# Designs tried in a protein design run: peptides against a protein of PDB entry 4N3Y. Part 35

Target 1, 83 residues: chain A of PDB entry 4N3Y
Amino acid sequence: ETRDQVKKLQLMLRQANDQLEKTMKDKQELEDFIKQSSEDSSHQISALVLRAQASEILLEELQQGLSQAKRDVQEQMAVLMQS

## One batch from the design tools (peptide; aimed at target 1 E56)

Design b2_p28_8_s1 (made by RFdiffusion4, then SolubleMPNN; from b2_p28_8, 18 letters changed)
Fold by OpenDDE base, seed 5:
Structure b2_p28_8_s1 (fold): chain B 83 residues (1-83), chain C 83 residues (1-83), chain A 28 residues (1-28)
Amino acid sequence: as target 1 above (83 residues)
Amino acid sequence: as target 1 above (83 residues)
Amino acid sequence: SVLEELEERLEASQQRLEELKAELERAQ
């Protein structure tokens, strides 16, 4: 009876250790998931920032073109008024 | 000929202004999207961090529990060896 | 959700550890 009880307690201890190892692994998986998710989000935001910058450059080019077109119209109107 | 040219330039100017307004709107939409996405990601990451912290607390409790269980098993084994 | 699954696994692990403690206490 005593021998059987010792064997039972040894088994319970092994099971408890296995549970601890499993929980440690689960924690690590959560940390890895958070890290990966954060990196993915950061990369996505960076890509969107680059797209916004490209749109800003295009806007500046259009503004310059518009300003030149306004000047050209004004000059041509002045020529017509002199004729 | 000159009158027709002025009318053409006025049309081109209107078209350029329309394109500029469209591009400005598109830029603003992109900026708003980035802002919203960043806020959402920040909130999500914060929530995940809180969950990870809760898991860490649980792990510490489990480790304490395991340590106690190991001590209890050792004490019971000692009692059995004395019987 | 991966997070929800991991939380559930941690909860199950905690419950199992509590069961082991209760069994040890009953054996005393």
Scores: peptide ipSAE 0.043, ipTM 0.452, DockQ to the pose 0.024
OpenDDE base, seeds 1, 2, 3, 4: peptide ipSAE 0.040, 0.036, 0.024, 0.035; ipTM 0.457, 0.436, 0.445, 0.429

Design b2_p28_8_s2 (made by RFdiffusion4, then SolubleMPNN; from b2_p28_8, 15 letters changed; failed a check: too like the target's own chain)
Amino acid sequence: SVLEELQQRLEESQQELEALRAELEAAQ

Design b2_p28_8_s3 (made by RFdiffusion4, then SolubleMPNN; from b2_p28_8, 15 letters changed)
Fold by OpenDDE base, seed 1:
Structure b2_p28_8_s3 (fold): chain B 83 residues (1-83), chain C 83 residues (1-83), chain A 28 residues (1-28)
Amino acid sequence: as target 1 above (83 residues)
Amino acid sequence: as target 1 above (83 residues)
Amino acid sequence: SVLEELERRLEESQQRLEELRKELEEAQ
C-alpha cells in the first residue's frame, strides 16, 4: 500500500541522513588527523635539522682545533731543536 | 496526496544519497593525502637521520684525532728535551 | 591505528550507501 511505502521511504531517508552525518564526522576526524600529523612531522624535522646544524658547527670547530694543534706541535719542535 | 508525498520522499532520498557519495569521495581523498604525506615525511626523516649519523661518526673521528695529536706533540716535546 | 579505524569506518559507510541505493531502486 502507498501508506506503507511512505513509511518505508521516511525510514530510508532518516537512515541516509544519519549515515551522511556519520560520514561528515569521519571526514572531519581525518582533517584533524592530517593537521596534527603534519604539525608533528614538522616539529620532528625541525628538531633533526637543529641537531644536524649543531653537529656541523662542532665539526668545524674540531677541524680547526686539529689544524691548529698540528701547527703548534711543529712550532714547538722547531724551537726545541734550535735551543 | 500520499502519492505526491511518496515522490517527494524519493527525491529527498536521492539527494541525500548524492550528498553522501560526495562526502565519501572527499573522505577518500583525505585518506589518500594522509598516506602520501606520511610516506613523504618518513622518507625525509630517514634522510635526516642518516645525515645526523654520518655527522656523529665524523665528530668521533675528529675528537679522536685531536686527542691523539695532542698526545703526539707532548711525546715529541719530551723526546726533544731529553736529547 | 587511527587511520586504519577510519578506513574501516569508510568501508562500512560505503557498504551502507550501496544498501540504501539498492533499497531506493526497489522502492521505485
Scores: peptide ipSAE 0.095, ipTM 0.424, DockQ to the pose 0.009
OpenDDE base, seeds 2, 3, 4, 5: peptide ipSAE 0.024, 0.087, 0.029, 0.028; ipTM 0.426, 0.424, 0.438, 0.441; seed 3 fails the geometry check

Design b2_p28_8_s4 (made by RFdiffusion4, then SolubleMPNN; from b2_p28_8, 17 letters changed)
Fold by OpenDDE base, seed 1:
Structure b2_p28_8_s4 (fold): chain B 83 residues (1-83), chain C 83 residues (1-83), chain A 28 residues (1-28)
Amino acid sequence: as target 1 above (83 residues)
Amino acid sequence: as target 1 above (83 residues)
Amino acid sequence: SVLEELEERLEESQLRLEALKAELEAAQ
C-alpha cells in the first residue's frame, strides 16, 4: 500500500537525521575533549613554572648566603693572622 | 678557640655550597621536566587534532549522505503521489 | 580511550548511514 510505503520512507528519513545528529554530537565531544586536555596541560605547566620561580628565589638567597659565608671566613682568617 | 671557629665556618661554607649545587640541579631538572611535558602535550594535541580532522571529513560525508537520502525519500514520495 | 570510542562511534554511524542508503535504493 502506498500509505505504508510513505510511512516507511518517513521512518528512514528520521533514522538518517538521528545518525547525523549523533555524528555531530560525537564530533563536538571530541573537540571538547581536545580543548579540555589543552587547558589541563596549560594549567599544569603554569603550576610547574611557579614552582620553578620559587626555586629561583631560593637559589638567589642561597647564593647570597654563600657569598656572605665566604666573606665571614675571610674575615676570621684575617683575625687569626693578626693574632 | 679561634681555630675551632674557623673550622666551623669552613663547614658552614661547605654546607652552603652543597645546598646551592643541589638547588641548582633541582631547578634544572624542573625546567627540563616542564620542557618535556610541554613538548609531549604539544605532540599529543597535534595527534588529536589530526584525528578530529579525520572525523570532520567523515562528518561531511555523512552530511552529504543524509542530504542524498532526503532527496531519495522525496523522489520516492513523488513517485508514490504520481501513482 | 575516549578518542578511540568516539572514532568507533563515527565508524558505526557511517555504516548505518550506508545501510540506510542501500535500503532507500532497494525501495526504488
Scores: peptide ipSAE 0.027, ipTM 0.448, DockQ to the pose 0.024
OpenDDE base, seeds 2, 3, 4, 5: peptide ipSAE 0.025, 0.033, 0.032, 0.032; ipTM 0.440, 0.450, 0.452, 0.448; seeds 3, 4, 5 fail the geometry check

## One batch from the design tools (peptide; aimed at target 1 A54)

Design b2_p29_1 (made by RFdiffusion4)
Pose (drawn by RFdiffusion4):
Structure b2_p29_1 (pose): chain A 83 residues (1-83), chain B 83 residues (1-83), chain P 29 residues (1-29)
Amino acid sequence: as target 1 above (83 residues)
Amino acid sequence: as target 1 above (83 residues)
Amino acid sequence: VFAPLDEFEEQLEEAEEQLEAYREALDEA
């Protein structure tokens, strides 16, 4: 039946076009997510740079501490030996 | 001509359903791109994290080793003083 | 007397080379 069929096809076409709009919305959200995912990995690298910096500072302090310890042991030994 | 109209609507519905199928395929490609990109970056970052925590545990033990080394040398000074 | 401190200095040099290599990898990233 041509009349009922036109109405059914119009309903179906409307539903298909609504579904197409939503799926395009989803694509857009995925494209935005690619961007946000990229920014998150960058922030992870920044946190890693912070860890490297704290480590470089600690290592430097330990190097200085070793030097100071050698110097003052050299003096202590020199006195102990002046006897 | 509700019959010609029906043929037209059938064509439009076929075109919409084809477009929906293609856009769904595009979405899948985006989800796959996200997954591949996350896997890659995670591999790189987990490697940087492993190197950072290794530096950290080692430098911690070196703080201990420095104190211990100073104590060892001090005991040596105590023995050298017994003369 | 200095033997424990000289052995410790070798460990600090190794730790420095490892940390420099980790810094170079972070700069490349």

Design b2_p29_1_s1 (made by RFdiffusion4, then SolubleMPNN; from b2_p29_1, 16 letters changed; failed a check: too like the target's own chain)
Amino acid sequence: VLQPLDELEKRLEESEILLRELKKELEEL

Design b2_p29_1_s2 (made by RFdiffusion4, then SolubleMPNN; from b2_p29_1, 16 letters changed)
Fold by OpenDDE base, seed 2:
Structure b2_p29_1_s2 (fold): chain B 83 residues (1-83), chain C 83 residues (1-83), chain A 29 residues (1-29)
Amino acid sequence: as target 1 above (83 residues)
Amino acid sequence: as target 1 above (83 residues)
Amino acid sequence: VLQPLEELEQQLEESELLLQELKAELDAL
């Protein structure tokens, strides 16, 4: 009977719409998650880069100190040889 | 005594060099870690984005199907009312 | 991270099946 078929189709249509809306919501949540994850990763990488840069500065200072110490040793050796 | 001073400076120089080499190694390890982490994050994000895009296409198809189904139900209702 | 995406894919598959059923019922009218 056509009337019963129409009622059945109306129910199925409602179910399809509900599922569509649910899926759209889930998609949006995933997009938000991806966005947040990307931001978190970016922040972490930035922090690590800053730490690496700090280490690089320290290395430069150490190299400078080492070079000076080497010069000081050479100077003292020269003095010793002259004594 | 100058000889003792030279020996002291040589020790200090050796210690400074050891510290420098250690710090250089640590820096390199950190840089390698950052690089790998960044690549991993990039790959993961790309994969997730592609999956999200695929889901979006499917959602559009579902919306299209739903719209057609709605029209079909309306048509059947019209036929029913005329019968 | 993969679990939510897998769930979404499953939901989409279920939705596609529902649409196919709906279309089949419409064709039977």
Scores: peptide ipSAE 0.065, ipTM 0.449, DockQ to the pose 0.020
OpenDDE base, seeds 1, 3, 4, 5: peptide ipSAE 0.062, 0.063, 0.074, 0.032; ipTM 0.450, 0.452, 0.466, 0.437; seed 4 fails the geometry check

Design b2_p29_1_s3 (made by RFdiffusion4, then SolubleMPNN; from b2_p29_1, 15 letters changed; failed a check: too like the target's own chain)
Amino acid sequence: VLEPLEELEKRLEESEIELEALKEELEQL

Design b2_p29_1_s4 (made by RFdiffusion4, then SolubleMPNN; from b2_p29_1, 17 letters changed)
Fold by OpenDDE base, seed 4:
Structure b2_p29_1_s4 (fold): chain B 83 residues (1-83), chain C 83 residues (1-83), chain A 29 residues (1-29)
Amino acid sequence: as target 1 above (83 residues)
Amino acid sequence: as target 1 above (83 residues)
Amino acid sequence: VLQPLDELEQRLEESERRLQELNAELQAL
């Protein structure tokens, strides 16, 4: 009967839409999670990069200072030997 | 008429199912993307953390060396003044 | 990294719009 077929199709359509809505909600939750996770990761990476760069600058300064200090000590030792 | 309603509902059901399939595919792509992005970010963060830690160790060593060198120079100057 | 996400968001919005249209059509029957 066509009437029974209509009712069956209406039920099937409602079921399909319910499933679609559920899937869309799940997808949105995943997108929100990814977005938040990606932003957090990006911020963390940026912070680590900046930290590494700052450390590298300090390392260069310290290395230069150490090299100079070593030279100064060697010069002082040479002067002491001349005395 | 009921026959026209059946045809309309059949079309709507097909459209809903097509949309559902598309949405499910998009959800799967998001899941795959999140998984891959999370793994990549985790690896990158781990590498940056290790790099930062290595740099910090070197900085500490250099600072200690610089401090010691400064003390040694000061001691040598004191000895020179006593001579 | 954000570009694929933006594309997926656009597809989701399109799907949401289509779902709303289908529901409205179903309710009108």
Scores: peptide ipSAE 0.098, ipTM 0.478, DockQ to the pose 0.009
OpenDDE base, seeds 1, 2, 3, 5: peptide ipSAE 0.091, 0.063, 0.091, 0.059; ipTM 0.475, 0.413, 0.474, 0.387

Design b2_p29_3 (made by RFdiffusion4)
Pose (drawn by RFdiffusion4):
Structure b2_p29_3 (pose): chain A 83 residues (1-83), chain B 83 residues (1-83), chain P 29 residues (1-29)
Amino acid sequence: as target 1 above (83 residues)
Amino acid sequence: as target 1 above (83 residues)
Amino acid sequence: EAFETLEQQLETAEEQLETFREDLETAQE
């Protein structure tokens, strides 16, 4: 039946076009997510740079501490030997 | 001509359903791109994290080793003083 | 001898941090 059929096909066309709009919305959200995912990995690398900096500072302090310890042991030994 | 109209609507519905199928395929490609990009970046970052925590545990043990080394040398000074 | 051992461990740790820093600078590019 041509009349009932036109009404059914119009309903189906509306539903298909609504579905198409939603799926395009989803694509857009995925494209945005690619961008946000990239920013997050970057922030992870910044946190890693912070860890490297704290480690470089600590290593430097330990190097200085070893030098100072050598120097003052050299003086202590020199006195102990002047006897 | 509700019969010509029906044929037109059937064509429009076929075109919409084909478009929906294609856009769904595009969405799948985006989800796959996200997954591949996250796997890759995670590999790189997990490697940088492993190197950072290795530097950290080692430098921690070196703080200990420095104190211990100073103590060892002090005991040597105590023995050298018994003369 | 204890201080020479500790100095060699600290030089190794420095070389490892320099290499790790170079790789972080490359990861930022």

Design b2_p29_3_s1 (made by RFdiffusion4, then SolubleMPNN; from b2_p29_3, 18 letters changed)
Fold by OpenDDE base, seed 1:
Structure b2_p29_3_s1 (fold): chain B 83 residues (1-83), chain C 83 residues (1-83), chain A 29 residues (1-29)
Amino acid sequence: as target 1 above (83 residues)
Amino acid sequence: as target 1 above (83 residues)
Amino acid sequence: SVLEELERRLEESQIRLEELKKELEEAQK
């Protein structure tokens, strides 16, 4: 009968809307996850970049120090040889 | 009439399912984006980690070189002073 | 993980959607 059909369709509509709401919630959670994951990755990368830059500075300083040490040795040897 | 009510409910159900399908598609796209983003970030981080490790090795080598240079200077000075 | 859980939920939702589509088709006959 038509009345039974109406009741069935009303139930199906409720079920469909419930599923829609659930799916929309899941979508929102994924969006939030993407946002957070992106921020976390960005921070981690930035930290590693800064660490690498700090290491580069130290490398330059050590290279300069080594060069200066070599020069100092040569100068000291020259002084001792002429005196 | 009941028949008109049935037709209305059928339309509403179709509309609900259409929206659900669209939302599910969007959700799938977000999942795919998350997977790809995670892989990209992982590769980038790994590359930076390897770079940092290489820099650490160089730092150690330079520090050892500097220490050796200092020792060499001291030894050479001692030899010249006693001869 | 969070992603794995959401993927599971998505799959469940897809199954349910297909069921509803079949039911709708039957109701429209």
Scores: peptide ipSAE 0.085, ipTM 0.406, DockQ to the pose 0.009
OpenDDE base, seeds 2, 3, 4, 5: peptide ipSAE 0.036, 0.028, 0.034, 0.039; ipTM 0.436, 0.446, 0.445, 0.436

Design b2_p29_3_s2 (made by RFdiffusion4, then SolubleMPNN; from b2_p29_3, 17 letters changed)
Fold by OpenDDE base, seed 4:
Structure b2_p29_3_s2 (fold): chain B 83 residues (1-83), chain C 83 residues (1-83), chain A 29 residues (1-29)
Amino acid sequence: as target 1 above (83 residues)
Amino acid sequence: as target 1 above (83 residues)
Amino acid sequence: SPLEALERKLEESQIRLEALRAELEAAQA
């Protein structure tokens, strides 16, 4: 009986370790996924930030250009009307 | 000896199962983290996309406005010069 | 960082698993 018990426990131990290994592998895969996903997200966010910044800069330039153009036109009109 | 072996295996089995439980909990935490991180990233990216789109639309409008303004000024100048 | 914390836990778990595997192999020898 003791011998049988030993064999049973050995089997149970193997099964437990097999399950543990499997679970550990799954955990590792999740960790890898998290890492990769984080990197990908970071890259994407960075790209979007850069694009947004570029657009904002251009917007500011265009707004300034419009304002300046308005002023320039007004000046030109004034000159023409004065001549 | 066999009795000692049984006791040893029982201890090892308990240890293995304890570790398995811990690993399973860790795995669950990773899954939860992945889910939450994914949601956070999604929200952030969505916000950036919306901002970028808004900026792009405004840029297009401003560009069109500048072009139109240029044409308008040219027409006005032509009228003045012809009078 | 939550990620760092989980990485630490992962490392600890790996160490423990390796130890258990070694013990299992020794017991089976």
Scores: peptide ipSAE 0.099, ipTM 0.447, DockQ to the pose 0.010
OpenDDE base, seeds 1, 2, 3, 5: peptide ipSAE 0.024, 0.053, 0.028, 0.024; ipTM 0.398, 0.403, 0.412, 0.391

Design b2_p29_3_s3 (made by RFdiffusion4, then SolubleMPNN; from b2_p29_3, 20 letters changed)
Fold by OpenDDE base, seed 2:
Structure b2_p29_3_s3 (fold): chain B 83 residues (1-83), chain C 83 residues (1-83), chain A 29 residues (1-29)
Amino acid sequence: as target 1 above (83 residues)
Amino acid sequence: as target 1 above (83 residues)
Amino acid sequence: SPLEELEAQLKASQIRLQELKAELDAAQA
């Protein structure tokens, strides 16, 4: 009968609504996780990039020093050879 | 004397070169780590995004179903009230 | 994206490192 059908439909509607709410919650949790994970990774990588950049600066300085040292050695060698 | 100075400079040059090579290696290791970390994170996040998108599609389908169910309930209720 | 930007930065850094290495090798030659 119609009454029974209505009650059945109401139950199904409630069940569907519960599932929808559950799925909405799950989706939100995933989005939150994605957001947090992305931010954490970005920050961590940025820190490591800075560290790498520091090393790069050091390398440039060392290269400069090596060039100077090489010149100094060559210069003094010339003096030695000429003396 | 000049000879001693030259030898000293040569030693310093060797030491500086060793340090430079060490630093270059360290930087490369950091870059490799950054690259791997970034790729891993990117892939993981992408997978999670796909999962979230699947949930979104499900939500839309459920919403559509709920709308239909609600209409069905209302329609049958009207029949009940009129009978 | 932020991650893509970081990857780009890393790539640029690698290029610079290779250039530095090349310069060092040239200086030692």
Scores: peptide ipSAE 0.033, ipTM 0.426, DockQ to the pose 0.049
OpenDDE base, seeds 1, 3, 4, 5: peptide ipSAE 0.027, 0.026, 0.022, 0.021; ipTM 0.427, 0.426, 0.342, 0.414

Design b2_p29_3_s4 (made by RFdiffusion4, then SolubleMPNN; from b2_p29_3, 18 letters changed)
Fold by OpenDDE base, seed 1:
Structure b2_p29_3_s4 (fold): chain B 83 residues (1-83), chain C 83 residues (1-83), chain A 29 residues (1-29)
Amino acid sequence: as target 1 above (83 residues)
Amino acid sequence: as target 1 above (83 residues)
Amino acid sequence: SPLEELERRLEESQIRLEELKKELEEAQK
């Protein structure tokens, strides 16, 4: 009976160690998840920033085009009024 | 024809203005989205960090528990072997 | 969510460890 009890206690010790190992693994997975989530968000934001920059370029082009168009209209109006 | 050309240019000017306004709106929406996304990500990561810290505390408790359990097992085994 | 699952696993681990400690205490009686 004593031998059986010793074996039982040895098993319990192994089980306790297994629980510790599992907990350590779970903690690591959480940390990895946080890291991955942060990286994914960073990449997404970076892509959106680039898109915003493209919109900025388009905006500048449109503003220049608008200014030119305005000048063209003014010149044409002047010619018409002179005729 | 000149009169028709003026009308055409006026239309083009209006269209250019419309495009400008649309682009400005789109750019603003993108910027707002980026801001919101960044804030959401920041808050999420902060929350996850707190959870990771809680896991750290748990890990420490489990490690202490394991150490105590190990000692208890060793003592019990010693008693059993002495019997 | 995966995070909630991991938290659940950690909690279960803690519970199991406490159970083992309790069993050890009872075994010493």
Scores: peptide ipSAE 0.033, ipTM 0.452, DockQ to the pose 0.015
OpenDDE base, seeds 2, 3, 4, 5: peptide ipSAE 0.036, 0.030, 0.020, 0.033; ipTM 0.449, 0.456, 0.437, 0.444; seed 2 fails the geometry check

Design b2_p29_4 (made by RFdiffusion4)
Pose (drawn by RFdiffusion4):
Structure b2_p29_4 (pose): chain A 83 residues (1-83), chain B 83 residues (1-83), chain P 29 residues (1-29)
Amino acid sequence: as target 1 above (83 residues)
Amino acid sequence: as target 1 above (83 residues)
Amino acid sequence: AFDTLEEQLNEAEEELNAYREALEEAQEE
């Protein structure tokens, strides 16, 4: 029946077009997520740079500490030997 | 001509449903792109994290080793002084 | 004791330099 059929097809077309709009909205959200995912990995690398810096500073201090310890042991030994 | 109209609506519905199928395929490709990109970046970052925590545990043990080394040398000074 | 500790500290410095170079390369990407 041609009349009832036109009405059914119009309802279906409306539903298909609404669904198309929603799926396009979803695509857009995924595209934005690719961007946010990329910024998050970057921030993870920054946190890693912070860890490297703290480690470089600590290593430097330990190197200085070893040098100082050698120097003052050399003086202590020199006196202990001057006897 | 509600009959010609029905034929037109059937064509429009076929075109909409084909467009929906294609856009759904596109969404799937984006979800796959996100997954692949995350896997890749996680591999790189997990590797940088493993190197950072290895540097950290080692430098911690070196703080210990420095104190211990100073103590060992001090005991040597104590023996050298028994003369 | 100090010579062994100095060798360990030099190894640790080489490891941190290599790790810094990897972080600089990862930032460039």

Design b2_p29_4_s1 (made by RFdiffusion4, then SolubleMPNN; from b2_p29_4, 16 letters changed)
Fold by OpenDDE base, seed 1:
Structure b2_p29_4_s1 (fold): chain B 83 residues (1-83), chain C 83 residues (1-83), chain A 29 residues (1-29)
Amino acid sequence: as target 1 above (83 residues)
Amino acid sequence: as target 1 above (83 residues)
Amino acid sequence: PFDELEARLEESQLRLEALRAELEAAQAA
């Protein structure tokens, strides 16, 4: 009967709507996770970059110190030869 | 004695060189970690994006199905009214 | 971490397929 068919279709419609809502929620959760993951990674990388930059500065200082020490050794050697 | 001073400076120079090498290594490790971390995050995000896209497609299909079901109900209702 | 979401999506796909089949059957009647 047509009437019974209508009732069946109404039920199917409700079921479809429920699935739609669930899928929408799942999609949103995925998007939120992507966003959060990306932000967390970005923060971590930024922190690591800062540490790398600090080591770069230290490296330059050590290089300068090494060069100076070398010069000092050379000067003292010259004095020794003249002593 | 100047000679003793030279020996001391030579030791200091060696120590400085060791520290320099260590720092250079540490810097390289940090840079490598940054690169690897970024690549891993990129891959993970890409995978999640694909999953999100899949859910998007499903969502669209559900929406279409829902719309069709609604139309079917309306048609059957019209038939019922004319019966 | 998203195993549950994948399972839920799979379930949704199966339900959608069943719904489509029912609609087709109803239209054929």
Scores: peptide ipSAE 0.038, ipTM 0.427, DockQ to the pose 0.023
OpenDDE base, seeds 2, 3, 4, 5: peptide ipSAE 0.017, 0.022, 0.035, 0.024; ipTM 0.408, 0.401, 0.417, 0.399

Design b2_p29_4_s2 (made by RFdiffusion4, then SolubleMPNN; from b2_p29_4, 19 letters changed; failed a check: too like the target's own chain)
Amino acid sequence: PLEELEQRLEESQLRLEALKKQLDEAQAQ

Design b2_p29_4_s3 (made by RFdiffusion4, then SolubleMPNN; from b2_p29_4, 17 letters changed)
Fold by OpenDDE base, seed 3:
Structure b2_p29_4_s3 (fold): chain B 83 residues (1-83), chain C 83 residues (1-83), chain A 29 residues (1-29)
Amino acid sequence: as target 1 above (83 residues)
Amino acid sequence: as target 1 above (83 residues)
Amino acid sequence: PFEELEARLRESQLRLEALRAELERAQAA
């Protein structure tokens, strides 16, 4: 009968809404995860970039110091050879 | 009438299922995005870590070289002062 | 593309709320 059909459709509607709510909850959790993960990754990458840059600056300074030291030694050796 | 109620419920069921399908698609897209983003971030972080490590090794070598060079210069100066 | 997904999510939530309200009315009848 039509009454039974109405009850069946109401049940199906409830089931559909339950599934929808569950899926939307899962979607929200994924969104939150992406947001948090993105922020964490961004901060980590930024920190690594800054560390790499600092290392590069230090490398340049050390290379300059080493080059100067080698030149100074060579000059001293030359003076000793001439004296 | 009950017939009209049946038609209304059928429409609502169609709407609910349509929304469910859309939400499920969105969820799948989020999952795919998370997967791809995670892979990309992992590769980028790994590359940055390796670069940082290589720089650190080079820094250590340069520091050792600079320290040795300075010591050598100091020794030469000491010899010159004593001679 | 994340911003677009967020927008779609918000729209979906609004639709769900409407469906819940309709379901509540149907169950009360």
Scores: peptide ipSAE 0.097, ipTM 0.443, DockQ to the pose 0.009
OpenDDE base, seeds 1, 2, 4, 5: peptide ipSAE 0.018, 0.023, 0.036, 0.024; ipTM 0.392, 0.406, 0.420, 0.401; seed 4 fails the geometry check

Design b2_p29_4_s4 (made by RFdiffusion4, then SolubleMPNN; from b2_p29_4, 17 letters changed)
Fold by OpenDDE base, seed 1:
Structure b2_p29_4_s4 (fold): chain B 83 residues (1-83), chain C 83 residues (1-83), chain A 29 residues (1-29)
Amino acid sequence: as target 1 above (83 residues)
Amino acid sequence: as target 1 above (83 residues)
Amino acid sequence: PFDELQARLEESQLRLEALKAELEEAQAA
């Protein structure tokens, strides 16, 4: 019957639309996830870089301290040799 | 005793050097960690981007399919009306 | 792991500072 055939066709169309809508939603969620993940990673990396830079400064200070310590030891040893 | 004092000073110097070496190593490990973390994040993001692109292609295909389905429905309905 | 590395660096700093203090004390003696 024509009526039944029309109804069937309408159903098929609705099903296709539903599938499209679902896919669009899934795509959007994926994009949002990527964006958020990227931002989070960027923030984390930036923080880590800052920490690394701080460590570099510390290392330089320690190296300076060691150099001074060496000089101090050498000076003291010289004094002891003279004693 | 001078000998003992010299030995003590030498020990202190060695200890200082050891600490410097350790610190340098720790710094290197930190840098390596940052590098690895960044690379891992980059790889993950790239993979997610590819997935998103695949979803885009699917979406386009579904849209095309939907459009075709609409056309088919319209055509069939026209035929039915003529029947 | 990152926090552990930072902790080790801080520990190294403290140790070196202690050595410096000991050397300074030795100079005063």
Scores: peptide ipSAE 0.049, ipTM 0.502, DockQ to the pose 0.015
OpenDDE base, seeds 2, 3, 4, 5: peptide ipSAE 0.036, 0.025, 0.028, 0.046; ipTM 0.488, 0.493, 0.498, 0.511

